# Ledger of designs, part 130: peptides against a protein of PDB entry 6NYY

Target 1, 212 residues: chain A of PDB entry 6NYY
Amino acid sequence: KHFEQAIERVIGGLEKKTQVLQPEEKKTVAYHEAGHAVAGWYLEHADPLLKVSIIPRGKGLGYAQYLPKEQYLYTKEQLLDRMCMTLGGRVSEEIFFGRITTGAQDDLRKVTQSAYAQIVQFGMNEKVGQISFDLPRQGDMVLEKPYSEATARLIDDEVRILINDAYKRTVALLTEKKADVEKVALLLLEKEVLDKNDMVELLGPRPFAEKS
Target 2, 212 residues: chain A of PDB entry 6NYY as posed
Amino acid sequence: KHFEQAIERVIGGLEKKTQVLQPEEKKTVAYHQAGHAVAGWYLEHADPLLKVSIIPRGKGLGYAQYLPKEQYLYTKEQLLDRMCMTLGGRVSEEIFFGRITTGAQDDLRKVTQSAYAQIVQFGMNEKVGQISFDLPRQGDMVLEKPYSEATARLIDDEVRILINDAYKRTVALLTEKKADVEKVALLLLEKEVLDKNDMVELLGPRPFAEKS

## One batch from the design tools (peptide; made by RFdiffusion4, then SolubleMPNN)

Design b2_p23_2_s3 (from b2_p23_2, 11 letters changed)
Fold by OpenDDE base, seed 5:
Structure b2_p23_2_s3 (fold): chain B 212 residues (1-212), chain A 23 residues (1-23)
Amino acid sequence: as target 1 above (212 residues)
Amino acid sequence: MKTGLSLEDADFDKMLDELIAER
């Protein structure tokens, strides 16, 4: 209890009980958060869901909270599933409403950052190759990029390919699980907060063993 | 809207923010 509350404060901030969302906005948030929750439920390398909420906290209108892991090393597959989970909100909005909102801005930023890190720092792209460039620290003079403009263009192209692949994977998953996304969204609109047990009752047990 | 991130993810996100800022 105290540990979960501490994590919630760090991730979401304090509950803004005074922030009243319009019914249509509340519906958009419910389907967005349901997209994150369902994507995380059915992706093998995603972290286990702890809580999903459509009660505004801090800077967020809703959130999905996952069990934190002490993990120092990430595989390419883990990073891809994390990207897909992060795109789950945007994809859900597109599937159910045929429109996109500004609500996914932070998610898209995270996905973009992850894609660049994979290609430029971790050497995870075959076309760019086994390269790793140091990122200038905040406050260091932006030293000239240690690579040509041709390499810069290649990196930008491969980042877009990686993000698009993650997006397509997420669309395929949430289209297959569309009924599950709707069930979660509708229950969120009723209860405002769901835990792991609510998800198990609604969807059945998560198909992947929890690494204890 | 926010996804739940671990504290380690926050450090990773900071690293990633620095990456994007440099490009």
Scores: peptide ipSAE 0.023, ipTM 0.628, DockQ to the pose 0.110; fails the geometry check
Fold by OpenDDE base, seed 3:
Structure b2_p23_2_s3 (fold): chain B 212 residues (1-212), chain A 23 residues (1-23)
Amino acid sequence: as target 1 above (212 residues)
Amino acid sequence: MKTGLSLEDADFDKMLDELIAER
């Protein structure tokens, strides 16, 4: 209990109990976080869910907390499932409300970063090939790009393709699990915070064995 | 100088530059 609370304070910041979300905003957050939670539950390579909350903390209106694994090597499949989990909030908003909000901006940034890294750093794209480029850091003299303008365009196109593929995969998953997303969202609106046990009660045991 | 990947997608290049800066 005390150790979990200490980790929550370090990761989540102080609960801003003072941000009163409008009921419609709170509903949007609940379905957004439910999308993340359910996607993470049914994706094999997603990290185990610890907690999901619609209580505003810091700059976030809600969050899903996962147990990070000490992992040094990632497969393409693992990175894809992480992208899908990250898109779960946006996809849930689309499925349930037929609209998108600004709430997914950080998620889209993370997905874009991951897609770019997969293509230009990890050589995980067949069209671009087994290449690895150092990403210029902010303030580094932009060395001449080690690739042609045609390669630059190809990279941009393949990043978009990868993100769209992850998005479509997430849409398919959360459409199949739409009732589960709604169950989680409704319970979030009631309890504001759910843990792993609440998720097991709602959805059953996670279909993937926790790699101990 | 824009550190972006392509000249035709300035918004995407800007986004990538921001992502690189946060690493």
Scores: peptide ipSAE 0.017, ipTM 0.500, DockQ to the pose 0.060; fails the geometry check
Fold by OpenDDE base, seed 4:
Structure b2_p23_2_s3 (fold): chain B 212 residues (1-212), chain A 23 residues (1-23)
Amino acid sequence: as target 1 above (212 residues)
Amino acid sequence: MKTGLSLEDADFDKMLDELIAER
């Protein structure tokens, strides 16, 4: 209990007991986090869900926590499923509310960064080819691009394609599992926090063997 | 105030940092 709370504090920050969300905002958060949770549940290469919460903590209004993997090598498929999981919140908002909120800003940042890394660092794009360039980190001086403007445009286009493909995949998944997203969201609104056992009770066992 | 709904996935950021870090 104390150790889990400590980890939660490190990862999520302190519970902002003072942030009273409006009921509609709380509903948005619940469906957003349910989108992450359900996407992670039904994506083979996603990390196992540990906890999902709509209690505001630190900078976030809610979160889905996953079991960290001590993994050093990632496949393209794993990175794609991770992108889809990360898009799950935004996609859920679109499916249920037909509107886009600012809530997915950090998710979109992560997805964007992952997409660029896949294309320009890991050589995972066939059109760009097996190239590897250092990407400036957030806050690094914009180093001169080691490639032409034409290549830069190609990279930008392929990044958009990759993100859009991940988005479409997530839309398809969460549309298929729409009832499950709603069940999770409604239970979140009731309990505010769900664990893996709650998800198993609600959705059944995760269809993929957890790699221990 | 960061208007992000989701907390930073420390694991994802760590993963990306590890993947991007020149070993």
Scores: peptide ipSAE 0.024, ipTM 0.658, DockQ to the pose 0.125
Fold by OpenDDE base, seed 1:
Structure b2_p23_2_s3 (fold): chain B 212 residues (1-212), chain A 23 residues (1-23)
Amino acid sequence: as target 1 above (212 residues)
Amino acid sequence: MKTGLSLEDADFDKMLDELIAER
């Protein structure tokens, strides 16, 4: 309890009880967070869901918390599933509302950063090859790219391909699990906060054994 | 106010930060 609250404060900031979302916005948040939650539930290499909330915290209108793994090495498959989970909110909004919101901006940023890291830092792309370049930090003088403009274009193309692959995978998953996303969203609208047990009651046990 | 729905994947951000952090 105290540890969870501490983590919640560190991650989400203080609950801004003062931010009253409009009912339609709250609905959007619920389906967005449900998308994350359900994607994480049915992706093998996603981290186990701990909590999902539509209570605004800090700058966020909702969030999903996952059990952090003490993992130092990530596979390409793990990174892909994390990307899919991160896209779950945007995809849910698209499936249920036929519209996209600005709510996914941070998710898209994370996905983009992950995709670039996979390609230019981890050498996980066959076309780009076994390369590792430092990504320019915000504010670092863009040192001359250690690669040609042709390579830069290739990197950008492969990043888009990777993100699109993750997106399509997420669309397929959440379309298959559309009813589950709706169940989670509706329950979020009622309870505002769901934990792992709520998810188990609603969806059944997670199909993947918790890697101890 | 950029009201972002953020996955508070502290681990992902940490991972990304660690990955971006020059050793």
Scores: peptide ipSAE 0.022, ipTM 0.643, DockQ to the pose 0.121

Design b2_p23_2_s4 (from b2_p23_2, 10 letters changed)
Fold by OpenDDE base, seed 5:
Structure b2_p23_2_s4 (fold): chain B 212 residues (1-212), chain A 23 residues (1-23)
Amino acid sequence: as target 1 above (212 residues)
Amino acid sequence: MKIGTSLEDADFDAMLDELIAEA
């Protein structure tokens, strides 16, 4: 209990017990987090879900925690599944509410960063080619881009294509699993916090063997 | 006040940072 709370504090920050979400906001958060959870459940290369919560923490209104893999090398397919999992919240909101909220801002940022890294740093795009440029870190002076405006446009176009492909993949997945997203969201509204066992009870065992 | 649901994938940011740093 205390150790888990300590880890939760480090990862999620302090619970903001004083933030009372309106019922409609709480519902939105539940479906958003359920989208992440279900996407992660049914994507082969996504990390296993540990916990999903709709209790507001310092950084957000809800969160999903995953067991990190000690992995140093990532394939393009693994990065794509991680992008899809990250888009799961936004896609769930779209499927269930026909609207998007500001709740996915951090998710979209992460997806955008991943897409640029794949194309500009890892050379994972055939059109852009085997290039590797340093992405400006937060706080670095935006040095002049070491490539032409034509290359910049190509990069931007291919980033958009990659993100859109990930989005479409996530839409297809969560549309297929819409009933599962609903089950998770409804149980979140009841329990506020779900663990891996709750997910197994709702959805059955994860269809992918846990890489030990 | 960061209003949003985030995958607290501390590991994703760390992974991206590590992937960016090791690159």
Scores: peptide ipSAE 0.024, ipTM 0.656, DockQ to the pose 0.120
Fold by OpenDDE base, seed 3:
Structure b2_p23_2_s4 (fold): chain B 212 residues (1-212), chain A 23 residues (1-23)
Amino acid sequence: as target 1 above (212 residues)
Amino acid sequence: MKIGTSLEDADFDAMLDELIAEA
């Protein structure tokens, strides 16, 4: 108990007791986080869910916490499932509210970064080919791209295709699991915080064997 | 890994442009 609370404080930051979400905002956050949670639950290569919360902490209005695997090598399939999980919040908002919010900005950034990395760093796109370019770090002046404008356009197009494919996959999944997303969202609105056990009670055991 | 919602103005295009400009 004390150790778990200490880990929660370190990972979650100080609860901003001062941000009272309006009921509609809280509802949006609940469905957003439920989207992440359910996507992660039913995607084979997603990390296992540890906690999902709609209590505002730091810059986030809610969060889903996953146990990262000590993994150094990722497959294209693993990266895709991670992208889908990351899109789960946005997709849930679309499915349930028919609208998108600014709440998914960080998620979209992460998805975009992952897509570019897959194409230009990891050579995971057949059209672009077996190339590896260093992506500039945030704040680095990109002086010269090591590829032509035609290649740049191709990269941009293939990034959009990859993101759209991940988005469509997530839409299909969360549409199929719509009732589960709603169950999680409603329970979040009641409890504000769910753990893995709550998810197991609500949805049953995760359909993928925990790789020990 | 923590996946979080932030209510910052999600300009996907601006973000792409930033990533492209940073790339």
Scores: peptide ipSAE 0.022, ipTM 0.555, DockQ to the pose 0.358
Fold by OpenDDE base, seed 2:
Structure b2_p23_2_s4 (fold): chain B 212 residues (1-212), chain A 23 residues (1-23)
Amino acid sequence: as target 1 above (212 residues)
Amino acid sequence: MKIGTSLEDADFDAMLDELIAEA
């Protein structure tokens, strides 16, 4: 309990006890987080879910916590599944509500960053090729791009393709698992916090062996 | 134990940063 709370505080920040979500907002958050949770559950290369919460913490209205693998090398497939998991919230909102919210802004940022990194840093795109360029960090004045405008356009196009592919994959997955997303979301609305055991009870064992 | 969160996944950013730093 204390350790989990400490971890939650470090990761999610202090619980904003004063932030009262409207019922519809809480519902949106529940389905959003359920989308993340279920996507992570059924994606082979996603990190194991530890906890999912719709209790507002820090900057977030909800969160899903995962146990990252202690690995330094990531495959393209792993990065894709992580992108899909990250898109799970947005996709869930689309599937269930037919609308998108600002709640996925950080997720979209992460997905975008991952996509760019894959293409321009890790050379994981065949069209762009085995190139590696440093991405400007926030605040770095990039005076000159190390690649042509044509390459820049190609990169942008391939980033969009990659994100769209991840999105479509996530849509397909969560559409297939729509009932599971709903189960998780409904239980979140009741309990506000779910752990791995709750997920196992709802969905059965994760179909992928936890690679410790 | 690195714990990632969906909305404020410091670990995702950290992972990306680590991947970038190791590349």
Scores: peptide ipSAE 0.022, ipTM 0.618, DockQ to the pose 0.058
Fold by OpenDDE base, seed 4:
Structure b2_p23_2_s4 (fold): chain B 212 residues (1-212), chain A 23 residues (1-23)
Amino acid sequence: as target 1 above (212 residues)
Amino acid sequence: MKIGTSLEDADFDAMLDELIAEA
């Protein structure tokens, strides 16, 4: 308990118990986090959910915590499922509210970064080819791109394609599992925090064997 | 106030940062 709270404080910041969300905002957060949770539950290569919360922490209004994998090598399939899981919040908002909020800005940043890394660093795109270029770190001055403007355009196009494919996959999944997203969201609104056991009770056992 | 929902995927961010750093 104390150790988990310490980790949660380090990762998510201190619970802002003073931040009172409006009921509609709280509802939006619940469905957003439910989208992440359900996407992670039904994607084979997603990390197993540990906790999902709609209690504001630090700069976040809610969060989903996953069991860290001691994994250093990721497949293209794993990265895609992680992108889908990351898009789960935005997609849930679209499915249930027909609107998108600014709440997914960090998720979109992560997805964008992952897509560029896959294409530019890991050579995972056939059109761009087996190339590896250094991506600027956040805050690094992009001095010179090691590729032509034509290659830059190709990269940008393929990044959009990859993100759109992940988005469509997430839409398909969460549309299929719409009732499950709603169950999770409603339970979040009641309990504010769910763990793996709550998810098992609500959705049944995760359909994928936990890689021990 | 940046109202953001965050996936606490410290490992993914760390992985991406590491992958970017090793490149």
Scores: peptide ipSAE 0.024, ipTM 0.643, DockQ to the pose 0.119

Design b2_p23_3_s1 (from b2_p23_3, 12 letters changed)
Fold by OpenDDE base, seed 3:
Structure b2_p23_3_s1 (fold): chain B 212 residues (1-212), chain A 23 residues (1-23)
Amino acid sequence: as target 1 above (212 residues)
Amino acid sequence: PSYIAPFDADKEEFEKLLSLLDV
């Protein structure tokens, strides 16, 4: 107990008990985090969920804690599931509220970065081809792109296609599991924090065997 | 090591994940 709390403090920062979210904002956060949690639960290659919280910590209004898989190589399918899990919050908001909030901005940024990396660095797109270019790091002078403007446009188009595909996949999943998202969201509103055991009680055991 | 994906998760964790992909 003390060791887990110490890790949570180091990783999550101090609970800003002073940020009282308005009830509607708290509801939005609960459904957003429930979307991430449920998407991660039913996606094979998503990281196992450890904890979900709607208690604001640091800059986040809520968070999900995952146990990363110890792997050095990622398949296209694994990266897609990660993208879907990351989109789970935004998709949940759309399904339940029909609105876009600023809360999904970081998720969209992560998804966008992942999509570009898959296409430009990992050569995972057939139209662009087996190419690998270094993505400019934030603050590096954008050296001349090693590809033509036509290739740049193609990359941008294929990134959008990949993100849209991940989005549609997530919409399909969370629409199918809409009742589960609501169960998790409602329990979050009651308890504010859920662990893996709470998720098992709500949703049943995760359908994918944790490869220990 | 567990990671927290905060809504505003710092770039550092994603960069760490990307760095793991360079191997």
Scores: peptide ipSAE 0.060, ipTM 0.540, DockQ to the pose 0.066; fails the geometry check
Fold by OpenDDE base, seed 5:
Structure b2_p23_3_s1 (fold): chain B 212 residues (1-212), chain A 23 residues (1-23)
Amino acid sequence: as target 1 above (212 residues)
Amino acid sequence: PSYIAPFDADKEEFEKLLSLLDV
């Protein structure tokens, strides 16, 4: 109760800056968030969804709240599912509207960062090999890369492959579950906020055992 | 602890996730 209230206060404090969205924009946000929610629902290694909202808060037009898995070690498969979940919004927009919006910019950035980290920090790519380099943080003037230009090109190529694979996987998933995305989006447009129980009522129980 | 992944997850949360992976 107290933790939920604290989250609501943080969330509620951001509601004071509610932007008025046009109906078409609100529709786009609903399908975007529904894409994330449904992708997360049907990906084994995605974090369980707690809440999804299309109420604008601060700089965000919508948000989803997840229960993180208490884990410190991540497999390549787990990171892939997380990438797919992150791409769910963009993919939903493409499936339903045939257009790309700027709303997915941050999602694409996150996916890009994750892909680079997997390849150059975690050694998860066979072609690049078991290397681990620190990625420059935003604002760090990286004067010199610790690897050759040829290696840089290889890394860039493998990052694109990984992102494209995640994208294709997400397209396949949300195309299969297109009716579910529609159900969630329409209910979001009606209620503006959905919780886990709403998702269970719409989609049935999540097909993966929640680790207690 | 529940986390809000704002789909605009601030660079900070992703960096935090990466930092947790940085064993």
Scores: peptide ipSAE 0.061, ipTM 0.527, DockQ to the pose 0.072; fails the geometry check
Fold by OpenDDE base, seed 1:
Structure b2_p23_3_s1 (fold): chain B 212 residues (1-212), chain A 23 residues (1-23)
Amino acid sequence: as target 1 above (212 residues)
Amino acid sequence: PSYIAPFDADKEEFEKLLSLLDV
């Protein structure tokens, strides 16, 4: 209990008991978090879900907590599934509400950062090639880009392609699992917090063997 | 398949990025 609370405080911040969401906002959050949860459930290389909550914490209106795998190497496929999981909230909102909310802005930023890193740091894009350069850190003097403007445009294009591919993959997945997303969302609205056992009861066991 | 070894010079940045992907 104490350890879980400590982790929750680190990840989610302090519960803002004072933040009262309107029912419609809470519904949006529930479906958003359900999207993350379900995407993570059915993506092989996503981290195992530990908890999903629609109780506002810190700056977040809800969250899904995952247990990161202990690994020293990350594949492109793993990073893609993580991107898809991160897009799960936004995609869920699109599927169920047909609207974009500001709630997905942070997720989109994270996905964008991941996409750039994959292409420019990890050499994971065939068109850009096996290049690795440091992304300008916030506050570092914008050193002259070590590549041409043409390369910069190529990078930007390939980043968009990668994000769009992840988005499409997520749309396909959550459309297939739409009923599961709804089940999770509805249960979230009832219980506000779900754990792995709740998910197993609701959706069945995760289809991927958790490498112990 | 391309993979990342986080022990490379950009390990800290990679770990930071991974932390940002936490949903």
Scores: peptide ipSAE 0.017, ipTM 0.437, DockQ to the pose 0.036
Fold by OpenDDE base, seed 4:
Structure b2_p23_3_s1 (fold): chain B 212 residues (1-212), chain A 23 residues (1-23)
Amino acid sequence: as target 1 above (212 residues)
Amino acid sequence: PSYIAPFDADKEEFEKLLSLLDV
């Protein structure tokens, strides 16, 4: 218990017990986090879920905590599944509410960063080719891009394609698993915090062998 | 870990990121 709390404090920050969400906001958070949790459950290369919470911590209104694999090399397929998991919250909101909230901004930023990194840093796009450039840091003077404007446009187009592919994949998955997302969301609204065992009880064992 | 950020009044960055999605 004490060790888990310490890890939670490091990762999620201190619980803001004073921050009371409105019922509608709490519902939105529950379905958002349920989307992450369910996407991660049914995507092979997603990190194993440890905990999902709708209790506000630090700068977050809710969170899903995962155990990262000790992995240093990622395939394109693995990165795609991670993108889909990250989009799970936004997609869940779309499926259940038909609206966009600013709560998914950080997730979209992460997905965007991942897509650019795959194309520009890791050379994982066939059209752009085997290139590796440093992405400008936020606040750095836009140093002269080491590539032409035509290449920049190509990169932007391919980033959009990659994100759209991840989004469509996530929509397909969570639409298929819509009932599971709802089960998780409803239980979150009841318990506020779920662990891996709760997820197993709701969804059954995760269909992918945990590399022990 | 992933998380939901608080609702932000400044939606400019968010809208820019959404423009990358064909939804």
Scores: peptide ipSAE 0.041, ipTM 0.559, DockQ to the pose 0.833

